Peptides against a protein of PDB entry 5HB3. Designs and how they scored, part 41

Target 1, 150 residues: chain A of PDB entry 5HB3
Amino acid sequence: RQMQDRCMSEYNQRIRNAPEGSIDPFRMACYKIIGRCDLSNRSLDGLQTDVNDWIWLQFNLARETDRSLELAGESYGLAELQASIREIGLKHFPKTAAEDTNGSFGMFFYLQILAGMFEQAIAYLYPFSYVDAVHFAIALTYYGLLRPVD

## One batch from the design tools (peptide; aimed at target 1 H92)

Design b1_p26_4_s4 (made by RFdiffusion4, then SolubleMPNN; from b1_p26_4, 15 letters changed)
Fold by OpenDDE base, seed 5:
Structure b1_p26_4_s4 (fold): chain B 150 residues (1-150), chain A 26 residues (1-26)
Amino acid sequence: as target 1 above (150 residues)
Amino acid sequence: DIEKSLQEIIDKGLEEAKKRAEELTA
C-alpha cells in the first residue's frame, strides 16, 4: 500500500508538473504496472508495443480479486478483457472468408487464444481454415483446454 | 479506451505485415 501510494503520488506529480515530452515512458509504465496508476488508460503511452505487449499488459492489470480490495479504485478482470476482445472482433475483423481481404482473421484467432477464449477461437477459425481449426481443437482438447461437445 | 488502444496496435501490425509482404513480392 505504501509503495502504491508513493507510485500514485509520483505519477500524478510527473503528469502535472513535468514539461511536455520530458517524461520517461518506461518510468510511467512502471508506475502503471507496479503502482496500478491510471488504470482507466490501459495503454503504455510513448512506447512502441505489439499485440503481445498489449495482451501481457492487460493480463498484468487484470485482477480477479474482490473489487473492494482494489486500492486503485478500478477493477478489470479477464471477463472484461474477453468482452473487449469480442467487441473488437465484431467491429474490426472479418466474420466470413468472403469478407477477409487482408488475412487478418489469423490475428483475431491469435488474440482469442491468448485471452483464453479457446472455444470461440476455434469456432471463429473453422470457416477460414478447417484443417487448422481441427488441429488446434485436437491440441487444445489434449491439454484439457477445450471441452468437447458430446 | 481499451478498444482504441488495441485497434491502433492491430492497425500498425497489419500495416507492417502488408509492407513485409510487398517487400517479399517486389
Scores: peptide ipSAE 0.164, ipTM 0.670, DockQ to the pose 0.080
OpenDDE base, seeds 1, 2, 3, 4: peptide ipSAE 0.159, 0.159, 0.154, 0.157; ipTM 0.662, 0.664, 0.656, 0.661

Design b1_p26_5 (made by RFdiffusion4)
Pose (drawn by RFdiffusion4):
Structure b1_p26_5 (pose): chain A 150 residues (1-150), chain P 26 residues (1-26)
Amino acid sequence: as target 1 above (150 residues)
Amino acid sequence: MDEHFDRLNNWVTAGENEHNDQLRAE
């Protein structure tokens, strides 16, 4: 309780609202991770990072809590992460084979799998490659990670 | 399953190259 308060306040007063270009970029990153500071802006600004660093950060900052009481601030768990993956899908990725030329649909399928969006990931992939969708569903069903119809 | 994962890896790589900037701007 103490450290979360001290770390959150320290980050707001002496880093976010500090002179720009003065604080080490990696240090700000270390605070955002360790203290989960500013869950509203989950980016790695000031660093030479790629899409995999961004993805990693989304999961790294995610935490699951019992759905019984409040958290300090706004919650960020698998549910909020999935909501974010969904909107990235509508905005940046195609739904039909006609909209895809480069083979990028695989990235969104990969994102949905990481987030545990198994039903949605298989349904999304089928139009691009029914063969791979059929077999990935078999792999998931074998371990019990695909909700079937009654 | 190895063949499915080879296709998936290739697609993921194509997607990473195409959507690096768009995903990082989120």

Design b1_p26_5_s1 (made by RFdiffusion4, then SolubleMPNN; from b1_p26_5, 14 letters changed)
Fold by OpenDDE base, seed 5:
Structure b1_p26_5_s1 (fold): chain B 150 residues (1-150), chain A 26 residues (1-26)
Amino acid sequence: as target 1 above (150 residues)
Amino acid sequence: MEEILERLKKWVEAGKEKHNQELLSE
């Protein structure tokens, strides 16, 4: 808690008071990651990042905290991450096999798997790749991660 | 299992190339 509070204080002070061009983006990234600063903006400003960095950051920022201890509006847990993945899917990924041009469905499948959205992931994959959906369903069921519909 | 994992890897790599900018904007 003390370290987080210090990170938040330093982060806010630098954002508000630092001269233009004097902000070290790596230092700000450290404050964001360690202090979970400004959870409304889940990006690393001023750094070149890719999808792996993005998803890693989302999971590092997502914490199951007692909502009573978080400031109103700054809760970010697994449920919020899953909601974000759903929204991303609706905006940026194919909904049907006919809309898929470059196999991009697989990336959305991967994101859903990482977020623990196993049933949704299998349901999504099924129309794109039946055989693969069945194989993943078997594997997920074997590990107790997929609940068979009775 | 190895074949499906290799296929998944290909899908993820293809997806990264296409969606890097889109995902970073969220």
Scores: peptide ipSAE 0.144, ipTM 0.724, DockQ to the pose 0.839
OpenDDE base, seeds 1, 2, 3, 4: peptide ipSAE 0.055, 0.027, 0.129, 0.110; ipTM 0.620, 0.477, 0.690, 0.665

Design b1_p26_5_s2 (made by RFdiffusion4, then SolubleMPNN; from b1_p26_5, 15 letters changed)
Fold by OpenDDE base, seed 4:
Structure b1_p26_5_s2 (fold): chain B 150 residues (1-150), chain A 26 residues (1-26)
Amino acid sequence: as target 1 above (150 residues)
Amino acid sequence: MEKILERLKKWVEAGKKEHDEALKSE
């Protein structure tokens, strides 16, 4: 708690008072990660990040906390992460095999698996790679992670 | 998709049963 409060204080002070261009983006990233600062902006500003960096950050920030203890807009759990992945999927990933030009469907499948969106992940993968979708479905079922709707 | 997943579930369950029975027979 004390460390988090210090990180938030330093983060907010720098965002508000630092001259333009003087902010070390790596230092700000450390405050964001450790302190969970500014959960409304779940990105690493001023850093070149890829999808792996982004998803890693999302999981580090996500907490199942009592929403009653969080300030309005600071709640970020698994449900919010899953919602974010859905939104990204709709905007940045192919919906059909015909739209896939670079094989990026695999990345969106991967993101859904990481977020525990197993049924949606399999449903998404199926039209792109039938064989892989079947193998993953078998494995997920074996481990009791796939809940077929009766 | 749901029908396929249900079918896969049944196959996994059948496979587990067969495996467990095989282990009991050794």
Scores: peptide ipSAE 0.016, ipTM 0.314, DockQ to the pose 0.018
OpenDDE base, seeds 1, 2, 3, 5: peptide ipSAE 0.014, 0.015, 0.013, 0.017; ipTM 0.300, 0.339, 0.308, 0.336; seed 5 fails the geometry check

Design b1_p26_5_s3 (made by RFdiffusion4, then SolubleMPNN; from b1_p26_5, 15 letters changed)
Fold by OpenDDE base, seed 5:
Structure b1_p26_5_s3 (fold): chain B 150 residues (1-150), chain A 26 residues (1-26)
Amino acid sequence: as target 1 above (150 residues)
Amino acid sequence: MEEVLKRFEERVKAGKEKHNEALLAE
């Protein structure tokens, strides 16, 4: 807790008071990750990152905390992450096999699996790749992660 | 099964590359 508070203090101080162009983006990234600073902005500004870095950051920032203990507007848990994945899916990924031009459906399937959205992931994958959907459904069922709907 | 998994991994990789910028903007 003391380290987290120190990270938040340093982060806020630098954002407000640092001379223009003097901010080390790597240092700011460290404060964001360790201190969970500014959860409204879940990105690493000033750094080149990829989708793996992005999703890794989302999971590191996500915490299951009592909402009553968090500052207003700073709650970020699994539910919020899942909501973000749904929103990304609606905006950026194909909804039907006819809309798929480059096989990008697999990435959305992957994100849903990482977020624990197993039923939705299988349902989404099924019209794009029947064989893959069946294999993943079997595996997820074997591990007790998929609940078959009767 | 191994061939099916390989094909799937290739599609996932292609999806990551295409949507990288879009995901970082969200």
Scores: peptide ipSAE 0.018, ipTM 0.468, DockQ to the pose 0.770
OpenDDE base, seeds 1, 2, 3, 4: peptide ipSAE 0.014, 0.017, 0.020, 0.018; ipTM 0.306, 0.455, 0.491, 0.456; seeds 2, 3, 4 fail the geometry check

Design b1_p26_5_s4 (made by RFdiffusion4, then SolubleMPNN; from b1_p26_5, 13 letters changed)
Fold by OpenDDE base, seed 5:
Structure b1_p26_5_s4 (fold): chain B 150 residues (1-150), chain A 26 residues (1-26)
Amino acid sequence: as target 1 above (150 residues)
Amino acid sequence: MEEILERLKKRVEAGKKEHNEALLAE
């Protein structure tokens, strides 16, 4: 708790008081990750990150807290992450096999799996790759993660 | 996020190209 509070204090102080261009983005990233600072901005500003870095950050920042104890703007859990992935899917990934020009459907499938959106992930994958969808469905069912609708 | 996704698309396209070239070389 003391370390988190110190990280938040340093983060806020630097954002407010540091001269323009003097902020080390790596140092700010450390404060953000350790202190969970500024959960409204779930990116590492000034750093070139990829999708794996982004999703890793999302999971590190996500916490299941009692919503009653957190200020409305500071609550970020699995449900909010799942909502974000859904929005990303609608904006940036193909909805049908006919729209798939670059084969990016696999990444959206991967993001849904990581977020525990198993039924949606399989349903999404099915029109792109029937064989893969069936294999994943079998595996997920075996582990009790997929609930087949009768 | 958009910039990350654009970079991802480029990587996927590059990977497909490499894969196709590998298949043609066999």
Scores: peptide ipSAE 0.106, ipTM 0.580, DockQ to the pose 0.045
OpenDDE base, seeds 1, 2, 3, 4: peptide ipSAE 0.099, 0.038, 0.101, 0.103; ipTM 0.563, 0.394, 0.563, 0.576

Design b1_p26_6 (made by RFdiffusion4)
Pose (drawn by RFdiffusion4):
Structure b1_p26_6 (pose): chain A 150 residues (1-150), chain P 26 residues (1-26)
Amino acid sequence: as target 1 above (150 residues)
Amino acid sequence: AAAEERLAEDEAELLAKLRADAEAAA
Protein backbone atom coordinates (compact mmCIF):
# COMPACT_ATOMS: atom_id res chain seq x y z
CA ARG A 1 0.00 0.00 0.00
CA GLN A 2 2.67 2.48 0.94
CA MET A 3 5.08 1.68 -1.93
CA GLN A 4 2.37 1.75 -4.57
CA ASP A 5 1.28 5.21 -3.39
CA ARG A 6 4.84 6.58 -3.09
CA CYS A 7 5.90 5.09 -6.41
CA MET A 8 2.79 6.26 -8.29
CA SER A 9 3.01 9.80 -6.94
CA GLU A 10 6.81 9.95 -7.42
CA TYR A 11 6.40 8.96 -11.05
CA ASN A 12 3.74 11.61 -11.70
CA GLN A 13 5.42 14.52 -9.98
CA ARG A 14 9.16 13.86 -10.46
CA ILE A 15 9.22 12.00 -13.75
CA ARG A 16 6.13 12.51 -15.99
CA ASN A 17 5.88 16.18 -15.14
CA ALA A 18 9.66 16.62 -14.94
CA PRO A 19 11.90 18.35 -17.48
CA GLU A 20 11.81 16.43 -20.72
CA GLY A 21 15.07 14.78 -21.79
CA SER A 22 16.28 14.87 -18.22
CA ILE A 23 15.16 11.47 -16.88
CA ASP A 24 16.81 8.27 -18.12
CA PRO A 25 14.49 6.47 -20.59
CA PHE A 26 15.21 3.13 -18.97
CA ARG A 27 14.46 4.51 -15.53
CA MET A 28 10.99 5.63 -16.62
CA ALA A 29 10.56 2.12 -18.03
CA CYS A 30 11.61 0.57 -14.72
CA TYR A 31 9.01 2.60 -12.84
CA LYS A 32 6.24 1.81 -15.30
CA ILE A 33 6.99 -1.93 -14.83
CA ILE A 34 7.73 -2.14 -11.11
CA GLY A 35 4.98 0.22 -10.02
CA ARG A 36 2.63 -0.41 -12.91
CA CYS A 37 2.50 3.37 -13.33
CA ASP A 38 0.33 4.79 -16.09
CA LEU A 39 -1.45 1.66 -17.29
CA SER A 40 -3.17 3.96 -19.78
CA ASN A 41 -0.03 4.35 -21.88
CA ARG A 42 1.70 0.98 -22.07
CA SER A 43 4.57 1.97 -24.33
CA LEU A 44 8.36 1.98 -24.16
CA ASP A 45 9.09 5.48 -25.39
CA GLY A 46 12.70 6.58 -25.74
CA LEU A 47 14.02 3.08 -26.18
CA GLN A 48 15.11 1.10 -29.25
CA THR A 49 12.33 -1.46 -29.02
CA ASP A 50 10.42 -3.69 -31.47
CA VAL A 51 6.99 -5.25 -31.68
CA ASN A 52 8.01 -8.06 -29.39
CA ASP A 53 8.98 -5.58 -26.67
CA TRP A 54 5.55 -3.97 -27.02
CA ILE A 55 3.76 -7.29 -26.79
CA TRP A 56 5.80 -8.29 -23.76
CA LEU A 57 4.94 -5.11 -21.95
CA GLN A 58 1.18 -5.61 -22.47
CA PHE A 59 1.38 -8.96 -20.68
CA ASN A 60 3.98 -7.85 -18.17
CA LEU A 61 1.71 -5.10 -16.90
CA ALA A 62 -1.36 -7.36 -16.84
CA ARG A 63 -2.48 -8.71 -13.52
CA GLU A 64 -5.49 -10.81 -12.58
CA THR A 65 -7.52 -10.02 -9.48
CA ASP A 66 -10.55 -11.71 -7.93
CA ARG A 67 -13.68 -10.24 -9.47
CA SER A 68 -15.07 -9.13 -6.11
CA LEU A 69 -13.77 -5.66 -5.27
CA GLU A 70 -12.06 -2.56 -6.65
CA LEU A 71 -8.44 -1.82 -7.48
CA ALA A 72 -6.58 1.46 -7.07
CA GLY A 73 -7.29 3.09 -10.43
CA GLU A 74 -8.47 1.19 -13.47
CA SER A 75 -7.99 -2.58 -13.70
CA TYR A 76 -5.78 -4.16 -16.36
CA GLY A 77 -6.01 -7.91 -16.72
CA LEU A 78 -6.39 -10.51 -19.42
CA ALA A 79 -9.82 -9.13 -20.28
CA GLU A 80 -8.51 -5.68 -21.06
CA LEU A 81 -5.54 -7.12 -22.87
CA GLN A 82 -7.82 -9.15 -25.13
CA ALA A 83 -9.95 -6.14 -25.86
CA SER A 84 -6.80 -4.36 -27.02
CA ILE A 85 -5.77 -7.33 -29.27
CA ARG A 86 -9.15 -7.30 -30.87
CA GLU A 87 -9.04 -3.67 -32.01
CA ILE A 88 -5.48 -4.13 -33.33
CA GLY A 89 -6.96 -6.95 -35.46
CA LEU A 90 -9.62 -4.80 -37.09
CA LYS A 91 -7.27 -1.88 -37.63
CA HIS A 92 -4.05 -3.50 -38.85
CA PHE A 93 -4.73 -7.09 -39.98
CA PRO A 94 -6.81 -8.68 -42.78
CA LYS A 95 -9.68 -11.13 -42.43
CA THR A 96 -9.67 -12.66 -45.92
CA ALA A 97 -6.85 -14.24 -47.95
CA ALA A 98 -7.45 -11.58 -50.61
CA GLU A 99 -6.41 -8.85 -48.16
CA ASP A 100 -3.12 -10.59 -47.33
CA THR A 101 -0.08 -10.77 -49.59
CA ASN A 102 2.92 -10.93 -47.24
CA GLY A 103 1.80 -13.62 -44.78
CA SER A 104 1.18 -11.24 -41.93
CA PHE A 105 -2.08 -12.83 -40.74
CA GLY A 106 0.16 -15.19 -38.80
CA MET A 107 1.14 -12.36 -36.44
CA PHE A 108 -2.42 -11.67 -35.41
CA PHE A 109 -3.06 -15.38 -34.96
CA TYR A 110 0.06 -15.44 -32.75
CA LEU A 111 -1.23 -12.50 -30.72
CA GLN A 112 -4.63 -14.11 -30.18
CA ILE A 113 -2.99 -17.34 -29.01
CA LEU A 114 -0.84 -15.45 -26.50
CA ALA A 115 -3.91 -13.73 -25.10
CA GLY A 116 -5.76 -17.04 -24.78
CA MET A 117 -8.26 -16.05 -27.46
CA PHE A 118 -8.23 -19.66 -28.65
CA GLU A 119 -11.67 -19.85 -30.23
CA GLN A 120 -11.20 -16.59 -32.04
CA ALA A 121 -7.62 -17.45 -33.09
CA ILE A 122 -8.61 -20.73 -34.78
CA ALA A 123 -11.63 -19.15 -36.48
CA TYR A 124 -9.40 -16.39 -37.73
CA LEU A 125 -6.75 -18.68 -39.14
CA TYR A 126 -9.00 -21.15 -40.95
CA PRO A 127 -9.59 -18.98 -44.06
CA PHE A 128 -5.86 -18.46 -44.54
CA SER A 129 -4.78 -22.04 -43.89
CA TYR A 130 -7.44 -24.55 -42.93
CA VAL A 131 -4.84 -27.28 -42.51
CA ASP A 132 -2.92 -25.46 -39.77
CA ALA A 133 -6.15 -24.28 -38.13
CA VAL A 134 -7.48 -27.84 -37.99
CA HIS A 135 -4.36 -29.19 -36.31
CA PHE A 136 -3.82 -26.30 -33.88
CA ALA A 137 -7.41 -26.85 -32.78
CA ILE A 138 -6.56 -30.53 -32.21
CA ALA A 139 -3.58 -29.51 -30.05
CA LEU A 140 -5.72 -27.15 -27.98
CA THR A 141 -8.69 -29.57 -27.67
CA TYR A 142 -6.33 -32.25 -26.38
CA TYR A 143 -5.37 -30.11 -23.39
CA GLY A 144 -8.91 -28.72 -23.05
CA LEU A 145 -8.29 -25.21 -24.28
CA LEU A 146 -11.04 -24.92 -26.91
CA ARG A 147 -14.70 -24.45 -26.09
CA PRO A 148 -16.71 -26.77 -28.37
CA VAL A 149 -20.36 -26.45 -29.39
CA ASP A 150 -22.86 -28.62 -27.54
CA ALA P 1 16.89 -14.10 -47.00
CA ALA P 2 14.13 -12.15 -48.97
CA ALA P 3 11.41 -13.73 -46.70
CA GLU P 4 13.31 -12.66 -43.62
CA GLU P 5 13.65 -9.10 -44.96
CA ARG P 6 9.94 -8.90 -45.77
CA LEU P 7 9.04 -10.18 -42.29
CA ALA P 8 11.31 -7.53 -40.62
CA GLU P 9 9.73 -4.83 -42.71
CA ASP P 10 6.18 -5.96 -41.83
CA GLU P 11 7.08 -6.02 -38.10
CA ALA P 12 8.57 -2.54 -38.27
CA GLU P 13 5.43 -1.21 -40.05
CA LEU P 14 3.25 -2.83 -37.42
CA LEU P 15 5.23 -1.21 -34.58
CA ALA P 16 4.95 2.19 -36.27
CA LYS P 17 1.20 1.78 -36.60
CA LEU P 18 0.85 0.72 -32.92
CA ARG P 19 2.85 3.76 -31.84
CA ALA P 20 0.69 6.05 -34.08
CA ASP P 21 -2.45 4.55 -32.47
CA ALA P 22 -1.02 5.18 -29.00
CA GLU P 23 -0.27 8.84 -29.92
CA ALA P 24 -3.79 9.28 -31.40
CA ALA P 25 -5.34 7.84 -28.21
CA ALA P 26 -3.34 10.25 -26.06

Design b1_p26_6_s1 (made by RFdiffusion4, then SolubleMPNN; from b1_p26_6, 18 letters changed)
Fold by OpenDDE base, seed 3:
Structure b1_p26_6_s1 (fold): chain B 150 residues (1-150), chain A 26 residues (1-26)
Amino acid sequence: as target 1 above (150 residues)
Amino acid sequence: SEKKKLEEKVKKELLEKLREDLEEKR
């Protein structure tokens, strides 16, 4: 807690007092990732990143911690991440094969799997690739990760 | 190579959409 408070203090001081763009973006990233500072901002400004970096960041920031130890408003866990992925899916990914112009369905399937949304992932994949969906379903069932549909 | 380029383009476009979504929520 003491270390976190110190990190937060330094982060807030720098973000408020330093001229825009003068702070090392890598240092700011460290405050966010390690210090858990300002988790409401889930982007790393000033860094050259790709979609894989974004994915990595979201999952790392979604690390479940004891809420009692977190500052108010900075609680972000797996449930919130899953909700975000659902929203992303609704907005930016195809719902059917007919809507799939870029072959991006696999990326959304991947995101759902990473987030532990196994049932939803299989259900989503099924209309795009029946064979793949069945194979994944078998594998997930074998490892006890897939729940039967009620 | 062409397939890879297309994939990278799609990933970049997706990233921009994701960033926009984050900004809208702030």
Scores: peptide ipSAE 0.294, ipTM 0.816, DockQ to the pose 0.871
OpenDDE base, seeds 1, 2, 4, 5: peptide ipSAE 0.146, 0.141, 0.148, 0.156; ipTM 0.712, 0.697, 0.708, 0.714

Design b1_p26_6_s2 (made by RFdiffusion4, then SolubleMPNN; from b1_p26_6, 15 letters changed)
Fold by OpenDDE base, seed 4:
Structure b1_p26_6_s2 (fold): chain B 150 residues (1-150), chain A 26 residues (1-26)
Amino acid sequence: as target 1 above (150 residues)
Amino acid sequence: SAEEERRKKDLEELLKKLKEEQEEKR
């Protein structure tokens, strides 16, 4: 907690007082990821990142922590991430095979799986790849992660 | 390969969309 408070203080101070571009982006990333600072900003400015980095970041920011130790404004958990993923899916990913031009359905499926949205992931994958959906459904069911279908 | 480059571009475009979505929520 003390460490987090210090990180927050330093983070805020640097954002306010440091000249633009003078702050080490990696340091800022550390404040965000480790220190849980400014979680409302889910971007790492000044860093060249790709989609994998973005994914990694989202899930790390959504890590389970003792909420009692976090500031109310810095609370971000799996539920919020799941909601975000759902919204992203609705807006930016194909809903049908006909809409799929670049095979991005797999990425959304992957995101849903990572977020523990197993039923939704399978349901989403089904129209794109029946075989894959069935295979994943079987696997997830085997591990008790997928609710049995009636 | 050319295919890998195409995939890379597609992922970059996706990333852009994802980032835009996050910015809209801020």
Scores: peptide ipSAE 0.303, ipTM 0.823, DockQ to the pose 0.803
OpenDDE base, seeds 1, 2, 3, 5: peptide ipSAE 0.302, 0.302, 0.297, 0.302; ipTM 0.821, 0.822, 0.820, 0.822; seed 3 fails the geometry check

Design b1_p26_6_s3 (made by RFdiffusion4, then SolubleMPNN; from b1_p26_6, 17 letters changed)
Fold by OpenDDE base, seed 5:
Structure b1_p26_6_s3 (fold): chain B 150 residues (1-150), chain A 26 residues (1-26)
Amino acid sequence: as target 1 above (150 residues)
Amino acid sequence: SAEKEKKEKDLKELLEKLKKEEEEKR
């Protein structure tokens, strides 16, 4: 808690008072990741990142905590992440095999699985690869993660 | 090599879309 409070204070001070271009992007990244500062901005400005870095960041910033217990004053949990993934899927990923130009359906399936959206992930995968969907459904059911459909 | 380059390009484009979505939610 003490560390988080210090990070928040320093983050706010630097954003408000530091000259443009004088802020170390690595330091700002530390404030975001460790101090959970400004969780509404889930980007690491000034750093070279790829899609794997983005995925890592989203899941590390998401916390499964009660909103009332969030020390940073900002709430960003698994539910918010799931909502974001759903919206991203609607806008940026193929809905059918005919729309798939670069095989990106697998990435969206992967994101849904990571976010615990198991039923939705299987339903999404089925029209692209029914064999794979069945295999994953069996595995998820075995581990008690998939709810049966009536 | 050509396949690798294509995959890298596709991943970069995806990243840009994901970043844009984050900016719109701010």
Scores: peptide ipSAE 0.240, ipTM 0.784, DockQ to the pose 0.637
OpenDDE base, seeds 1, 2, 3, 4: peptide ipSAE 0.238, 0.236, 0.239, 0.237; ipTM 0.783, 0.783, 0.785, 0.783; seed 1 fails the geometry check

Design b1_p26_6_s4 (made by RFdiffusion4, then SolubleMPNN; from b1_p26_6, 15 letters changed)
Fold by OpenDDE base, seed 3:
Structure b1_p26_6_s4 (fold): chain B 150 residues (1-150), chain A 26 residues (1-26)
Amino acid sequence: as target 1 above (150 residues)
Amino acid sequence: SEEEELKKKVEEELLKKLKEDQKAKA
C-alpha cells in the first residue's frame, strides 16, 4: 500500500510537471504495469504495439482483486475484459460467413482465445470453418481448457 | 491498418466499461 501510494504520487507529479510527450514511453509503461497508475487510461503513447502486444498489456493491467481490497486502487479484472470483448464482437465483427467481407473473423477468434473465452471462441469459429473449430476443440480439451458438454 | 483500427475499437470499449463501472460504484 505504501509503495503504491508513492508510485501514484510520483506519477502524478511527473504528469503535472512534465511537458506532454517528454516522459519516456517505457517509463510510463512501468508506472502503469508495476505501479498500477492511471489504469483508466490504458493507452501507451509513443509505443508501437501490435494487437498481440496490446492484449498482453491489458491482461497484465487486469486485476483479480477481491472486491474488499478495491479501496486502494484502480481495478479492472478479466471478467470486465471478457465482457468488453463480447460487446466488441457484437458491434464490429461478422456473425456469419456471409457477413465476412474482410476476413476479420480470425482476429475475433484470436481475441476470444487470448481472453480465455474458449467455449465461445470455438462456437464462433464453427460456422466459418468447421474443420478448424473441431481441431481447436480437440486441442483445448486435451489441455483441459475446454469443458466437454456432457 | 485494420489491426490498428480494431485495437482502437477494443480500447475504446474497455475504457467505456471502466468508466461505467466507476460510476456504478460511486
Scores: peptide ipSAE 0.148, ipTM 0.678, DockQ to the pose 0.087
OpenDDE base, seeds 1, 2, 4, 5: peptide ipSAE 0.081, 0.131, 0.024, 0.130; ipTM 0.591, 0.649, 0.512, 0.657; seeds 2, 5 fail the geometry check

Design b1_p26_7 (made by RFdiffusion4)
Pose (drawn by RFdiffusion4):
Structure b1_p26_7 (pose): chain A 150 residues (1-150), chain P 26 residues (1-26)
Amino acid sequence: as target 1 above (150 residues)
Amino acid sequence: LDTLSEKLEEYRNKGMPHAQEIYDAM
């Protein structure tokens, strides 16, 4: 309780609202991770990072809590992470094979798998490659990670 | 399972240039 309050306040007063270009980029990153500061802007600004670093941060900052009482601030768990993955799908990735030329649909399928969006990930992949979708579904069904129809 | 794992890595690697363009546009 103490450390979360001190760390959150310290980050707002003496880092976010501090002179720009003065605070080490990695230090700001360490505070965002350790203290989960500013869950509203989950980016690694000021660092040479790629899409994998961004993906990692989304999961790294995610935490699951019992759905019974409040958290300090807004919650960020698997549910909110999945909602974010979904909008990225509509905005940046195709749904039909005609919309895809480079083979990028595989990235969105990969993202949905990471987020545990198994039903949606298989349904998304089938139009691009029914063979791979069929067998990935077999792999998931074997371990019980695919909700079938009654 | 190894073949599916390799396929998944292939999908990921093929999609990274496109995802990187999305990331650089943020």

Design b1_p26_7_s1 (made by RFdiffusion4, then SolubleMPNN; from b1_p26_7, 15 letters changed)
Fold by OpenDDE base, seed 5:
Structure b1_p26_7_s1 (fold): chain B 150 residues (1-150), chain A 26 residues (1-26)
Amino acid sequence: as target 1 above (150 residues)
Amino acid sequence: MEELLERIKELWERGLPHAQEIHDSL
């Protein structure tokens, strides 16, 4: 808690008071990651990042915390992450096999798996790759992660 | 399980060439 509070204070102080161009983006990234500062902005400003960095950051920031203990009233847990992934899916990924031009469906499938959206992931994958969907469904069921529809 | 993990990796990697466009739009 003390370290988090310090990170929050330093983050806010620098954002508000630092001269233009004096902000070290790596230091700000450290404060964001450790302090979970400004959870409404889940990006690393001033850094070149890729999709892997983005995913890592989302899951790193996502915490099942008691909302009552979150300083800024900003909650970011698994539910918010799942909602974000759904929105990304609707905007940026093919909805049908006919819309698939670049094979990106697998990435959205994997994002849903990482987020624990197993039923949705299998349902999404099924029209793109029947064989893969069946194999993953069997495995997820074996581990008790997928509930078969009766 | 190992085969499935490899398969999911393949599915992920197939999307990577276009992932930056998605990332930049987030």
Scores: peptide ipSAE 0.400, ipTM 0.891, DockQ to the pose 0.817
OpenDDE base, seeds 1, 2, 3, 4: peptide ipSAE 0.305, 0.318, 0.322, 0.310; ipTM 0.847, 0.853, 0.854, 0.848

Design b1_p26_7_s2 (made by RFdiffusion4, then SolubleMPNN; from b1_p26_7, 16 letters changed)
Fold by OpenDDE base, seed 5:
Structure b1_p26_7_s2 (fold): chain B 150 residues (1-150), chain A 26 residues (1-26)
Amino acid sequence: as target 1 above (150 residues)
Amino acid sequence: MEELQERIEELWQRGLPHANEIHESL
């Protein structure tokens, strides 16, 4: 808690008071990751990042903390991450095999798997790759992650 | 499990270019 509070204080102070161009983006990234500062902006400003960095950041920031202990108004847990993935999927990924132009369906499938959206992931994959969907469904069921519909 | 891991990696790699384009818009 003390470390988090310090990170938040330093983060806010630098954002508000630092001269333009004096902010070390790596330091700010550290404050964001460790302090979970400004959870409404889940990006690393001033750093060149890719989708892997973004995904890593989302999952690192997503914590099931007692909402009562979170600073006023900023909660980011698994539910919020899952909601974000759904929104991204609806906006940017193919909904049907007929819409698949670049084979990106697998990425959205995997994002859902990472987020624990197993049933939705399998349901999504099924029209794109029946064989893969069945194999993953079997595996997920074996590990108790997918509930078969009786 | 190894085969499934390889398959998911293939699917992931295939989607990376598009996902990076999406990331630029986020």
Scores: peptide ipSAE 0.295, ipTM 0.841, DockQ to the pose 0.906
OpenDDE base, seeds 1, 2, 3, 4: peptide ipSAE 0.271, 0.278, 0.290, 0.289; ipTM 0.829, 0.834, 0.838, 0.839

Design b1_p26_8 (made by RFdiffusion4)
Pose (drawn by RFdiffusion4):
Structure b1_p26_8 (pose): chain A 150 residues (1-150), chain P 26 residues (1-26)
Amino acid sequence: as target 1 above (150 residues)
Amino acid sequence: YNFHVGDATYWLEKAAEAINEHGNAH
């Protein structure tokens, strides 16, 4: 309780609202991770990072809490992470094979798998490659990670 | 961030690894 309050306030007063270009980029990153500061802007600004660093951060900052009472601020768990993956799908990725030329649909399928969006990931992949979709569904069904129809 | 890096072969292999991890964890 104490550390979360001190760390959150310290980050807002002495880092976010501090002179720009003065605070080490990695230090700001360490505070965002350790204290989960500013869950509204989950980016690694000022660092040479790639898409994998961005993905990692989304999960790194995600935490699951019992759905019974409030959290300090806004919650960020698997549910909110999945909502974010869904919108990235509509905005940046195709749904039909005609919209894809480079083979990028695989990235969105990979994102949905990471987020546990198994039903949606298989349904998304089938039109691009039914063979791979069929077998990935077999792999998931074997462990019980695919909700079948009654 | 550029989400259109790589090709299907690359990302489907990575997805297969991730599915195996989910299966083992379950």

Design b1_p26_8_s1 (made by RFdiffusion4, then SolubleMPNN; from b1_p26_8, 14 letters changed)
Fold by OpenDDE base, seed 5:
Structure b1_p26_8_s1 (fold): chain B 150 residues (1-150), chain A 26 residues (1-26)
Amino acid sequence: as target 1 above (150 residues)
Amino acid sequence: MNLLVGNAEEWLAKAREKIAELGAKA
């Protein structure tokens, strides 16, 4: 608790008071990751990050915590993550096979799998690759992650 | 950050790995 409060205080102080360009982006990233500061902004400004870093950040920042127990004032749990993934999907990923130009549907499928959106993931993948969708459905069912519709 | 990275096969491979990992823990 004390460490988190300190991180939050320092993060806010630096964002508000530090001259532009004087803040170490790595330090700010540490505050965000460890202190869970400013969870509404899930990007690491000033750092060279790739898609893997982004994915890692999204899922590590997501915590299933009781909102009543969160000291940071901001809650970002699985539900919020799933909502974000849905939104990203609607905005940035192909909705149909005809819209797919570079195979990015695979990435969105992967994001949905990571977020535990298994039914939605299979439904999404189906029009792009029937065979893969079936294979994934079988695997997910085998592990009890996909509920068969009775 | 450009989230539109292609190569479906690689992403699907990652998904397979993740599902296998989840299955091993369930």
Scores: peptide ipSAE 0.472, ipTM 0.885, DockQ to the pose 0.850
OpenDDE base, seeds 1, 2, 3, 4: peptide ipSAE 0.469, 0.461, 0.435, 0.433; ipTM 0.883, 0.881, 0.861, 0.864

Design b1_p26_8_s2 (made by RFdiffusion4, then SolubleMPNN; from b1_p26_8, 12 letters changed)
Fold by OpenDDE base, seed 2:
Structure b1_p26_8_s2 (fold): chain B 150 residues (1-150), chain A 26 residues (1-26)
Amino acid sequence: as target 1 above (150 residues)
Amino acid sequence: YDLHVGNAEEWLKKAREVIEEKGAAA
């Protein structure tokens, strides 16, 4: 907590007193990831990130923390991330094979799996690839991540 | 098959927009 308080103090001081864009992007990333500072801004300005980096960042920012230790608006856990992923899916990913013009269904399936949305992921994959959906369902069931239904 | 198929940069941009909008609304 002392470290977090220090991070918050430094962040607030710098963000208020430093010229815009003058803060080192890596330092900014540290303030966000470790200090949980300004989590409403989930992009890292000044850093070029790819898809994997972005995914990693979102999951790290969504780390479970004691909400009582976070400032208002800084609380963001797995549930919130899952909600965000769901919303992304609804807005920007194909719902059926007929809608799949660029083959992006796999990426959304992957995101859901990473987020622990196993049932939804399997259900989503099914219309795109029956065989793959069945195989993943079997595997997830084997590992106890998917509950068998009678 | 490769799970990272399609235009990854395109959907990434869209994904960023969704998350940023949610963050701004919170």
Scores: peptide ipSAE 0.262, ipTM 0.767, DockQ to the pose 0.092
OpenDDE base, seeds 1, 3, 4, 5: peptide ipSAE 0.259, 0.256, 0.258, 0.262; ipTM 0.765, 0.766, 0.762, 0.766

